# Designs tried in a protein design run: peptides against a protein of PDB entry 3KDP. Part 6

Target 1, 230 residues: chain A of PDB entry 3KDP
Amino acid sequence: PFLIFIIANIPLPLGTVTILCIDLGTDMVPAISLAYEQAESDIMKRQPRNPKTDKLVNEQLISMAYGQIGMIQALGGFFTYFVILAENGFLPIHLLGLRVNWDDRWINDVEDSYGQQWTYEQRKIVEFTCHTPFFVTIVVVQWADLVICKTRRNSVFQQGMKNKILIFGLFEETALAAFLSYCPGMGVALRMYPLKPTWWFCAFPYSLLIFVYDEVRKLIIRRRPGGWVE

## One batch from the design tools (peptide; aimed at target 1 P194 K196 P197)

Design b1_p9_7_s4 (made by RFdiffusion4, then SolubleMPNN; from b1_p9_7, 4 letters changed)
Fold by OpenDDE base, seed 2:
Structure b1_p9_7_s4 (fold): chain B 230 residues (1-230), chain A 9 residues (1-9)
Amino acid sequence: as target 1 above (230 residues)
Amino acid sequence: MPVFDPSPD
């Protein structure tokens, strides 16, 4: 998200402090919970790996988890960001290169895509309004990500939700998201304005997309063992 | 153009 902000010179979709909160609260803690996930059912049928030749985490798994799924996650966040800005008159193409004028407090006549002028204060309200739903979108997408990460090859339906620690992690992540979204002072501290609860649902299509994508991936792996998708 | 308000209040 931050890289796109710099490259495209668009208004900041997510604050740096909020990104840190994602890293510590939604990535690190849940990742620890995943360490306690039940072994994949087919792993018990395999011979022990050779520690001299076999990597614990292969490059393919890293590419899938942090590459493909990460990109879908980022797209979900940016979708929410662009929807909010478009609803307020700023189309995605108009945001390109707008950052300099957007962040200048002395420019009070920045035009939207329809020629309406926006004051600095109005622009910052819209910007900070985007921060919370962007963050919430990431959290909702991470629900699916955490669930699918428990297995390499098996469907979620086959593996089940046996890890109580993972389930607890999902609730903790959600509670953290609610706290950061609705606790008084978060608008000042994290530049996250409160969000209507209905906006939590805008991320669900992307969460579902990741889930379906991974299930299809795992289905391919089961049908073609030793393939490049593994 | 109406301003979108995602805030609870």
Scores: peptide ipSAE 0.011, ipTM 0.509, DockQ to the pose 0.588
OpenDDE base, seeds 1, 3, 4, 5: peptide ipSAE 0.007, 0.007, 0.008, 0.007; ipTM 0.404, 0.492, 0.470, 0.435; seed 5 fails the geometry check

Design b1_p9_8 (made by RFdiffusion4)
Pose (drawn by RFdiffusion4):
Structure b1_p9_8 (pose): chain A 230 residues (1-230), chain P 9 residues (1-9)
Amino acid sequence: as target 1 above (230 residues)
Amino acid sequence: FSTYSELFS
């Protein structure tokens, strides 16, 4: 978001104070939760790891959290900023520029895509209404994430969901977000504004895409263990 | 609560 905020001089979809709600808020518990994960094989049947090669974090990993599942998480994140604004007037393209004027505190008279003129706090209360649910489609996608960052070889149906803590991380992560958006206060404290029902289910095809994509990866590997995918 | 009801409708 902060990247395109420079590219398409677009209204900032995801705010800063909004970001220290992901890893400090919703994300903490769900992540702590993997540490409680049983194995996938007789680990004490493999030679010991090798400090020089096969590192903790590596090419093949960053090529995943950043190059892959990472992007698909954003295509779902933007897609609802694109919905929050058009369902409220600003049909996408009439956005490719606004910021310069948009962020102006004096230009209280700005055309949308119909004619309607918006003040400052009038449209910002929609910009922050834009954060509030980017901050969700992010938590929504992290369901499909927290469930495939669970295993690295086994289908979720081969390993199952016996992690009676990781599941808590879910119920927490999600509900925490709702509370962070409906309590009389989170608006005037965090630029968090209540959401309309239709609004939550945005990232859903995307969460389910992240999900399906990862499952199909693992399968390939297990069918071709020396092959390219692995 | 009214604002929530409007948002939910």

Design b1_p9_8_s1 (made by RFdiffusion4, then SolubleMPNN; from b1_p9_8, 8 letters changed)
Fold by OpenDDE base, seed 4:
Structure b1_p9_8_s1 (fold): chain B 230 residues (1-230), chain A 9 residues (1-9)
Amino acid sequence: as target 1 above (230 residues)
Amino acid sequence: SELLEKLLA
């Protein structure tokens, strides 16, 4: 989000504090919960990795995590961001290069895509209104990401949802997301204004996409061991 | 917020 903010010079889609809440708040417990996941059914039948040649974090894992899943997550967040801004009169094309004028407190006549002028305060309200839905979108997409991370090869349906700590993690991150979204004072403290409950559903297609994508990937791996997908 | 302030301070 921050990279696109810089490159495209768009209004800030997600605040730094909110990013920290994702990285340190919503993601830690779920990530730790994966340490308690049951081994894949065939793990003991696999040859042990060679610690000298087989990296725990390989290029394929990085490519999947950041290049594929991370991009889908980002797309989900930005989709939500653009929808909210569009509903407030700012079409995506109009946002390009707008950051400079957007962040200038002395410019109180920034026009939206329909010629409506926005004061600095109004612009900051709509910006901070975008932060919460973007954050929630990331959390909702992370549900799918966490679930797919349970295994490298087995389907979620094969592995099952037996890790109670993981389930707890999903509820915890959701509860935290709800708390950050709806608790009074979060607008001032975190620049996260309250979210309409309907926006929680905006991320569901992307969560489903990630889930389906990973299940298909795992299916391919199971059918074609040693393929490039692995 | 206090923790963040301490980290940024």
Scores: peptide ipSAE 0.012, ipTM 0.367, DockQ to the pose 0.028
OpenDDE base, seeds 1, 2, 3, 5: peptide ipSAE 0.007, 0.008, 0.010, 0.011; ipTM 0.400, 0.416, 0.428, 0.467; seed 2 fails the geometry check

Design b1_p9_8_s2 (made by RFdiffusion4, then SolubleMPNN; from b1_p9_8, 7 letters changed)
Fold by OpenDDE base, seed 1:
Structure b1_p9_8_s2 (fold): chain B 230 residues (1-230), chain A 9 residues (1-9)
Amino acid sequence: as target 1 above (230 residues)
Amino acid sequence: AELLEELLA
């Protein structure tokens, strides 16, 4: 998010507070829950890991987690951001380079893509209106991310949803997202303005995409062990 | 939070 913010000079898509809420609020409990996941059903059929050659976290896993899945997550967030701004009159192309004027409190006549002038206060309202949906988008995408992290090789349908702590984690992060989105005063305290319930669904295609992508990946791994998709 | 946002702006 910050890289695009810096390079494209767009209005801030995701606030620092929102990032902290993701890192400290929504991600921790779900991540801890993975420690209680049952071993994959085929664990006794696998060769033991060679401690000298097999890393716990290999480059392929990092590439998948931070590269592929991370990019899909970011795309989901930015999609939500651009949709909200477009609905408010700011088309994506118009946002490029707009940050300087956007953040200037003394400029009260910033034009949108339709020639409507926006005061500083109005611009900040729409900016902060983007933060909450971006956050919620990340949480919804994290549902899929957490579920796919249950296994490395087996399908989630084979592994099942037996980890009650993981289920609790999914509930907790969702409840926290709802709390931050709808609790009175969050707009003032956290710059997270209330979210229309419909925006929760904006991330669902991306969540589904991640899930399907990983299931297909795992299917390929099962059919072709040692392939490049591992 | 606001200070951090100002620094990042």
Scores: peptide ipSAE 0.020, ipTM 0.512, DockQ to the pose 0.035
OpenDDE base, seeds 2, 3, 4, 5: peptide ipSAE 0.007, 0.010, 0.013, 0.014; ipTM 0.424, 0.561, 0.456, 0.558

Design b1_p9_8_s3 (made by RFdiffusion4, then SolubleMPNN; from b1_p9_8, 8 letters changed)
Fold by OpenDDE base, seed 5:
Structure b1_p9_8_s3 (fold): chain B 230 residues (1-230), chain A 9 residues (1-9)
Amino acid sequence: as target 1 above (230 residues)
Amino acid sequence: SEELKKLLE
């Protein structure tokens, strides 16, 4: 998010505090839960063909998969960001290069895509209104990510949701997201303004996309064992 | 609001 902020020179889509909430609040418990996940029945039954090369290849493939999932996750966040700004009169094309004027407290007549002028205060309200939905979008996308990370080859439907700690983590991050979104004073303390309940659903297509992507990947692996997709 | 002003400072 920060790299796109610099390159595209758009208003800040995700604040530092929000990033910290993701890293420390939502990601940590689920990540720990994955360490206690039961091994897939098939992983331990197959002898590695070459222990040294297969380990290295597996690490690379895992890294690539997480990289791809991370990209989809970021796209989900940015989609939510652009939708919110568009609903407030700022089309995506208009946001390019707007940051300089957006962040200038002395400019109170920044025009939106429809010629409406926005004060500095109004702009900052809209900006901070984007932070919470961006965060929530990340959490909702992480639901799918955490569920798919439970297995390497087996479908979630085949392996099941046996890890109670993972399930707890999903509820914990959701509860945290709700707390940060709706607790009084969060706008002042964390610059996370209240979220309209409808924005929780904005991320669902991306969560579904991640889920479908991983299930298709796993299906290919099952049909073509030893392929490059593994 | 005064709270917003404090946030913007």
Scores: peptide ipSAE 0.010, ipTM 0.493, DockQ to the pose 0.056
OpenDDE base, seeds 1, 2, 3, 4: peptide ipSAE 0.008, 0.010, 0.000, 0.008; ipTM 0.350, 0.371, 0.358, 0.358; seeds 1, 2, 3 fail the geometry check

Design b1_p9_8_s4 (made by RFdiffusion4, then SolubleMPNN; from b1_p9_8, 7 letters changed)
Fold by OpenDDE base, seed 1:
Structure b1_p9_8_s4 (fold): chain B 230 residues (1-230), chain A 9 residues (1-9)
Amino acid sequence: as target 1 above (230 residues)
Amino acid sequence: DELLKELLE
C-alpha cells in the first residue's frame, strides 16, 4: 500500500497507525493460535522433512504468502479505498498525482472528478474514512488467510475447524476491528473514522477468492505432487 | 462533522 502511495502519489490509503493495529492487534492472537492446530490427517503418510536441506520457509511458501495471497489482500484493500473515494467524487484516475495538493493544508479548493471543491478538513475526513475500511478489509481477508494456514496440503474441509483457539482468534480480531472502528474518539486518537456496516462486506469477495484459490491449489498439490504450485 | 455524518448515512 505504501509503495503505491509513493509511486502513484495518491492520498494515503492506509495509515501507519492502522498498520500497527494490524501487526500488533489483529494478527498476534490468530498467529499464535496456529501453534495449537492439529496435525494433518495424512501427516504419517509423508516423508519427514530433512532439516539440513529443506528449509521451513522456502521460496514457494514466500511466493504463496507474499506474492499471491499478499497481493490479493492488497487488492482487496485498494478496492475498498477506491470505491469509497469514488463514492465521494474522487475517481481512481483523478487520484493519481493528487497527493501533493491533497496533503497541503493551505489548498482548500481541491476539485473532485465532478468539479466539487474540497477543503483540507473535508479531504482529511474522507482520507481517514478510507483508513478504517481498508483496515477492516484486511481483517476480513485475514479470516481466509488464517483458515487456509491450518493446512499445507489437506483441504480445510478435511482438517475441520476443531482448533478452538483459532476460532477465538477470529472472533478476537473481529471484535478488535469493530472496537477500533466504532469506539468514540478513535477518529481523533487513531485517525480511524467509523465506517458503514456495509463496508465489512466489501472484502468478502476477496476473502472468498483467497479461500477458493488456496483450496484449488491444495487440490492440485494432492492430485499432482511436485508441481510448481506446491 | 456534517461530512462525516453524510458519509455514515
Scores: peptide ipSAE 0.025, ipTM 0.705, DockQ to the pose 0.359
OpenDDE base, seeds 2, 3, 4, 5: peptide ipSAE 0.023, 0.023, 0.015, 0.021; ipTM 0.640, 0.595, 0.504, 0.662

## One batch from the design tools (peptide; aimed at target 1 I165)

Design b1_p10_1 (made by RFdiffusion4)
Pose (drawn by RFdiffusion4):
Structure b1_p10_1 (pose): chain A 230 residues (1-230), chain P 10 residues (1-10)
Amino acid sequence: as target 1 above (230 residues)
Amino acid sequence: VIFTIIFFLS
C-alpha cells in the first residue's frame, strides 16, 4: 500500500498506526500458536541439520512469504479498498491522482465520479474507513495463512486440525479485529471505523485462493519429491 | 487470560 501511495498518487489504503495492529495485535497469538505443532514424520530418523547449509530462513522460504502467498494477500487487500471507495462513489480510476488534492485540508470541494463534493473530514472518514477493512481482508486472509503455515508437507487432511490452540488464535485474531472496529472509540483512537456486513467477506475468495494454492503445492512435492516444485 | 486459556488447553 505504501508502495503504490507513491506509484498511482492514490489515497493511502493502509495506514501506519494500522500496521502495528497486525503483528502486535491480531497476528501475535496465531503465530505463537504454531509452536504447539506436532511433527510430520520420525524427525529422530533424519541426520542432524547442518549449520552451514539448510538455514532457518532461506531462499526457498522468502520466495514464499514474500514472492507468493504474500502477493495473493495484497491482491485481496487492495480489492476491497477498491470496493469501499466505488461503493461509496470513487470508481477506481478517478483515484489515480487524488492524493495530491485529496490530502488537502482546504480543498473541501472535490469531485468524485458522479459530481458529489466531499469536504476533508468527510472523505478521510472514508479513507480511515478504508484502512479499517484493509486491516481485515488482511486478518481474513491470515486464516488461510495460519492454516498452511501449519504444515510443510502434509495436506491439512493428512495432518488435520488437532491444534486446539491455533484454532483459538483464529477466533481471537478475528474477533479482536471486530472489537477494534465497533467499540465506541477505536475510530477516534485508531482511525478504525465500523464496517457494513457485506464489507467483511471481501478477501474471502482470496483467502480461499491462498488456501487452494498451498495445498496443490504440497501435493506436487509428495508426488515428485525430487522435482522442481520441492 | 489468553495465556491462561492456552495453558489450560495445553

Design b1_p10_1_s1 (made by RFdiffusion4, then SolubleMPNN; from b1_p10_1, 6 letters changed)
Fold by OpenDDE base, seed 3:
Structure b1_p10_1_s1 (fold): chain B 230 residues (1-230), chain A 10 residues (1-10)
Amino acid sequence: as target 1 above (230 residues)
Amino acid sequence: EVLEIIEKLS
């Protein structure tokens, strides 16, 4: 989000404090929960990792985490961001390069895509209105991410949802997200204004996409062991 | 005033 903010000069889609809430709050328990996941049924058919040659963090993991899943997450967040701004009169194309004028407190006549003028205060309200839905979008997408991370090769349907700590993690991150989104004072403390409940559903297509994508990937791996998809 | 508080806390 911050990179696109800089490169495209768009209004800030996600606050730094909200990012910290994701990294330190919503992601920690889910990540720890993966340590308690049951071994895949085929684990004994795999050779042990050679600690001298085999990296724990390999190119496949980086490609999956950052190159594929991370990009889908970012797309989900930005989709929510653009929808909110569009509903407030700012079409995506109009946001490009707008940051300079957007963040200037002395400019009180920034026009939206429909010619309506926005004061600095009004612009900041709509900006901060984007932060919470973007945050929630990330959490909703993280549900799928956490679930797909349960296994490398087996389908989630084969593995099942027996990890109670993972289920707790999903609940915890959702509860924390709801708390941060709706608790009084979060608008001031975290620049997280309350969101309409409907915004929780904006990420669902992306969450589903991640899930389906990974299940298809795993299916291909199972059918074609040693393929480039592995 | 809310925005001012937010700016101060940021």
Scores: peptide ipSAE 0.010, ipTM 0.404, DockQ to the pose 0.019
OpenDDE base, seeds 1, 2, 4, 5: peptide ipSAE 0.006, 0.000, 0.007, 0.009; ipTM 0.384, 0.344, 0.455, 0.523

Design b1_p10_1_s2 (made by RFdiffusion4, then SolubleMPNN; from b1_p10_1, 8 letters changed)
Fold by OpenDDE base, seed 4:
Structure b1_p10_1_s2 (fold): chain B 230 residues (1-230), chain A 10 residues (1-10)
Amino acid sequence: as target 1 above (230 residues)
Amino acid sequence: DVLEKIAELL
């Protein structure tokens, strides 16, 4: 999100506080839960990793994590962001380059796509109104991300949902997201304004896309061992 | 308050 904020000069899609809530709040317990995941059924049939040649973090993992899944997650967040801003009169094309005027507290007549003028305070309300749904969107796509991370090769349907700590993590991150989104005072304390429950559903297509994408990837790996997808 | 202060510093 921050890269596009800089490059496109758009209003801030996701606040620093919300990023910290993701990195330290919602993602920690789920990430730890993966340490308790059961070994894949075929693990004993695989050759052990050569610690001298095989990196734990390789280009393939980086490509998968950042280049594929991370991009889908970012697209989901930005979709939610653009929808919210469009509902408030700011069409995506109008947001390009708007940051400078948006963040200027002395400009109280920033026009939306329909010629409505917005005060600085009104713009910041809309910005902070975007942060919470963007955050929630990330949490919802993280459900899929966590679930797909259970296995490298086996389908989630083959592995099953037996990891109770992972299930707990999914509930914890969701509960935390709901708490941060709806607890009174979060708008002041965290600049996270409450969101309509409908915004939770904006991420679902992307969460499903991540899940389907990874299941298809894993299916290809199972059918074509040693392929470029592996 | 602590988070607000962190948010102000960031």
Scores: peptide ipSAE 0.012, ipTM 0.492, DockQ to the pose 0.026
OpenDDE base, seeds 1, 2, 3, 5: peptide ipSAE 0.007, 0.007, 0.007, 0.007; ipTM 0.448, 0.409, 0.456, 0.401

Design b1_p10_1_s3 (made by RFdiffusion4, then SolubleMPNN; from b1_p10_1, 8 letters changed)
Fold by OpenDDE base, seed 4:
Structure b1_p10_1_s3 (fold): chain B 230 residues (1-230), chain A 10 residues (1-10)
Amino acid sequence: as target 1 above (230 residues)
Amino acid sequence: DVLEKIAELA
């Protein structure tokens, strides 16, 4: 999100506070829960990792985490961001290069795509209105991300949802997201304005996409061991 | 507590 903010000079899609809430709030318990995941059924049938040649974090894992799943997550967040801004009169094309004027407190006549002028305060309200749905979008896609991280090879349907700590983590991150989104005062304290409940559903297609993509990937790995998708 | 600290940074 921040890279696109800098490169495209768009209004800030995800605030620093929301990023911290993701990194320190919603993601920690789910990530820790993976340490308690049941071993895959075939783990003892696999050759042990060679610590000299097989990196724990390899290019394939980085490609999967950042290049594939991370990109889908980012697309989900940005989709929500662009939809909200479009509903408020700012079409995606109009956002390009708008950051400079958007963040200038002395410019109170920034025009939207329909010629409506926006004061600095109004612009910040709509910006902070985007932060919460973007955050919630990330949480929703993280449901899928966490679930797919349960295994490297087995389908989630083969592995099952037996990790109670992981299930707890999913509820915890969702409850935290709801708390941060709807608790009175969060707009002032965290610059996270309340979102309409409908915005929770904007991420669902992307969450489903992540899930389906990974299940297909794992299916290919199971059918074609040693393939490029491993 | 963590949220309070985050709020201080906002």
Scores: peptide ipSAE 0.013, ipTM 0.492, DockQ to the pose 0.036
OpenDDE base, seeds 1, 2, 3, 5: peptide ipSAE 0.011, 0.008, 0.007, 0.009; ipTM 0.487, 0.433, 0.434, 0.464

Design b1_p10_1_s4 (made by RFdiffusion4, then SolubleMPNN; from b1_p10_1, 8 letters changed)
Fold by OpenDDE base, seed 4:
Structure b1_p10_1_s4 (fold): chain B 230 residues (1-230), chain A 10 residues (1-10)
Amino acid sequence: as target 1 above (230 residues)
Amino acid sequence: SVLELIKKLA
């Protein structure tokens, strides 16, 4: 999100506070919960990792995490961001290069795509209105991400949802997201304005996409061991 | 506690 903010010079899609809430709030417990995941059914049939040759974090894992799943997550967030801004009169193409004028408090006549002028305060309201749905979108996508991270090879349907700590983590992150989204004063304290409940559903296609993508990937790995997809 | 810290940083 921040990279696109810089490169495209768009209004800030996700605030630093919301990023911290993701990194330290919503993601921490779910990530820890993976340590309690049951071993995959075939774990004892696999050769042990060679500590000298096999990195814990390899290029394939980085490619999967950042290059694939992370990109889908980012796309989900940006989709929500662009939809909200479009509903407020700012079409995606109009956002390109708009940051400079958007963030200038002395410019009170920034035009939207329809020629409506926006004061600085109005622009900041709509910006902060985007932060919460973007955040919630990330949380919803992280549901799928966490679930797919349960296993390396087995389908989630094969592994099941037996990790109670992971289930707790999913509820915790969702409850925290709801708290941050709807608790009075969050607009002032965290620059997270309340979102319509309908915005929770904007991420669902992307969450489903991640889930399906990973299940297909795992299916391919199971059918073709030693393939480039592994 | 983390949220309180975030609130202080915001």
Scores: peptide ipSAE 0.008, ipTM 0.453, DockQ to the pose 0.038
OpenDDE base, seeds 1, 2, 3, 5: peptide ipSAE 0.015, 0.007, 0.007, 0.019; ipTM 0.456, 0.412, 0.492, 0.518; seeds 1, 2, 5 fail the geometry check

Design b1_p10_2 (made by RFdiffusion4)
Pose (drawn by RFdiffusion4):
Structure b1_p10_2 (pose): chain A 230 residues (1-230), chain P 10 residues (1-10)
Amino acid sequence: as target 1 above (230 residues)
Amino acid sequence: SYIVETFEFF
């Protein structure tokens, strides 16, 4: 978001104070939760790891959290900023520029895609209404995430969901977000504004994509263990 | 089933 905020001079979809709600808020518990994960094989049957090679964090990993499942998480995140605004007037393209004027506190008269003229606090209360659900489609996608960052070889149907804590992390993570958006206060404290029902289910095809993509990876590997995918 | 087992566990 902050990257395109520079590219397409677009209204900032995801705000800063909004970001310290991901890893400090919703994300904390779900992550702590993996540490409670049983194995995937006789680990005490493999030679010991090797401090020089096979590191904790590596090429093949960053190529995943950043290069892959990372992007699919954003295509879902933007897609609902694009919806929050068009369902409220600003059909996408009439956005490719606004910021310069948009962020102006004096230009209370700005054309949307119909003619309607918005003040400052009038449209910002939509910009923050834009954060508030980017901050969701992000929590919504992290369901499909927290479930495939569960295993690294086994299908979820081979390993199952016996992690009676990780599941809590879900119910928490999600509900925390709702509370962070409906309590009389989160708006005037965090630029968090209540959402309309239709609004939550945005990232859903995307969460389910992230999900399906990861499952198919693991299968390939298990079918071709020395092959390219692994 | 997994959700039920989680509730029981808690």

Design b1_p10_2_s1 (made by RFdiffusion4, then SolubleMPNN; from b1_p10_2, 6 letters changed)
Fold by OpenDDE base, seed 5:
Structure b1_p10_2_s1 (fold): chain B 230 residues (1-230), chain A 10 residues (1-10)
Amino acid sequence: as target 1 above (230 residues)
Amino acid sequence: SEIEEALKFL
């Protein structure tokens, strides 16, 4: 998010404080929960790995975890951001290069895509209104990310949802997201303004996309062992 | 309030 903010010179889609809330708040318990996941049922049917050639952590695993999935998460957040700004009169093409004027407190006549003028206060309200839905979008996408991390080859439907700590983690991160979104004073403390409940659904297509993508990947691995997707 | 104004834009 911050890299796109710098490169495209768009209004800030996600603040540093909200990023810290993701990294330290919503991600910690779910990440720890993975340590309690049961071994895959087919582990004893697999050939032993070669300890000299088969790295536990390889470029493919890094690319999947931090590259592809991370990009889909970011796209989900930016989609929500652009939808909210478009509904308020700022089309995506108009946001390019707008940051300099957007962040200037002395410019009170910034025009939207339809010629409406916006004061500094109005612009900051809509900006901070985008931060919360962006954050919530990341949490909703993290549901799918956490669930797919349960297994390496087996479908989630084969492995099941027996890890009670993982289930607790999903509820914890969701409850924390709701708390940060709707608790009085969060606008002042964290620059997170409340959102309509309907914005929680904006991320669902991306969460579903991650889930389907990983299930298809795992299906290919099961059908073609030793392939490039393993 | 800032909260009421924010809700107006959602």
Scores: peptide ipSAE 0.015, ipTM 0.451, DockQ to the pose 0.018
OpenDDE base, seeds 1, 2, 3, 4: peptide ipSAE 0.000, 0.005, 0.008, 0.007; ipTM 0.346, 0.392, 0.424, 0.385; seed 2 fails the geometry check

Design b1_p10_2_s2 (made by RFdiffusion4, then SolubleMPNN; from b1_p10_2, 8 letters changed)
Fold by OpenDDE base, seed 1:
Structure b1_p10_2_s2 (fold): chain B 230 residues (1-230), chain A 10 residues (1-10)
Amino acid sequence: as target 1 above (230 residues)
Amino acid sequence: DAIAEALAAL
């Protein structure tokens, strides 16, 4: 998010407070829950990792986490951001380079894509209205990310949803996201303005895409061990 | 507000 904010000079898509709410709030319990996951059915048939040669975090894991899944998550967040701004009169092409004028409190006549003038206060309301749906979008795609992280090779359908702590984590992160989004005073305290309930569904295609993508990847790995997709 | 602004300025 921040890299595109700098490179494209767009209005801030995700606030630092919302990032902290992800890293310290919604992700902690889900991440801890993976420590309680049942071993994959074939784990005793796999050779142990060689601690001298095999890195815990390898290029493949980085490619999957940041290069593939993380990019789909970011695309989901940015999709939500661009849709909200477009619904408020700011088409994606008009946002390019707009940041300087957007963040200037002395400019009160910034035009949208339809020639409507926006005051600084109105622009900041729209910006902060984007932060909460972006945050919720990340939580919704994290449901899929957490579920796919249950296994390296086996399908989630083979592993099942037996980890009660992981299920609790999914409910906890969702409840926390709802609390931060709808609790009175969060707009003042965290600059997280309430979102329409319909915005929760904006991320569902991306969450499904992550899940299907990883299940297909795991299927390919099971059928062709040692392939380039591994 | 100041903490949120300082954090947003990060």
Scores: peptide ipSAE 0.015, ipTM 0.553, DockQ to the pose 0.016
OpenDDE base, seeds 2, 3, 4, 5: peptide ipSAE 0.019, 0.013, 0.014, 0.017; ipTM 0.567, 0.430, 0.519, 0.510; seeds 2, 3, 5 fail the geometry check

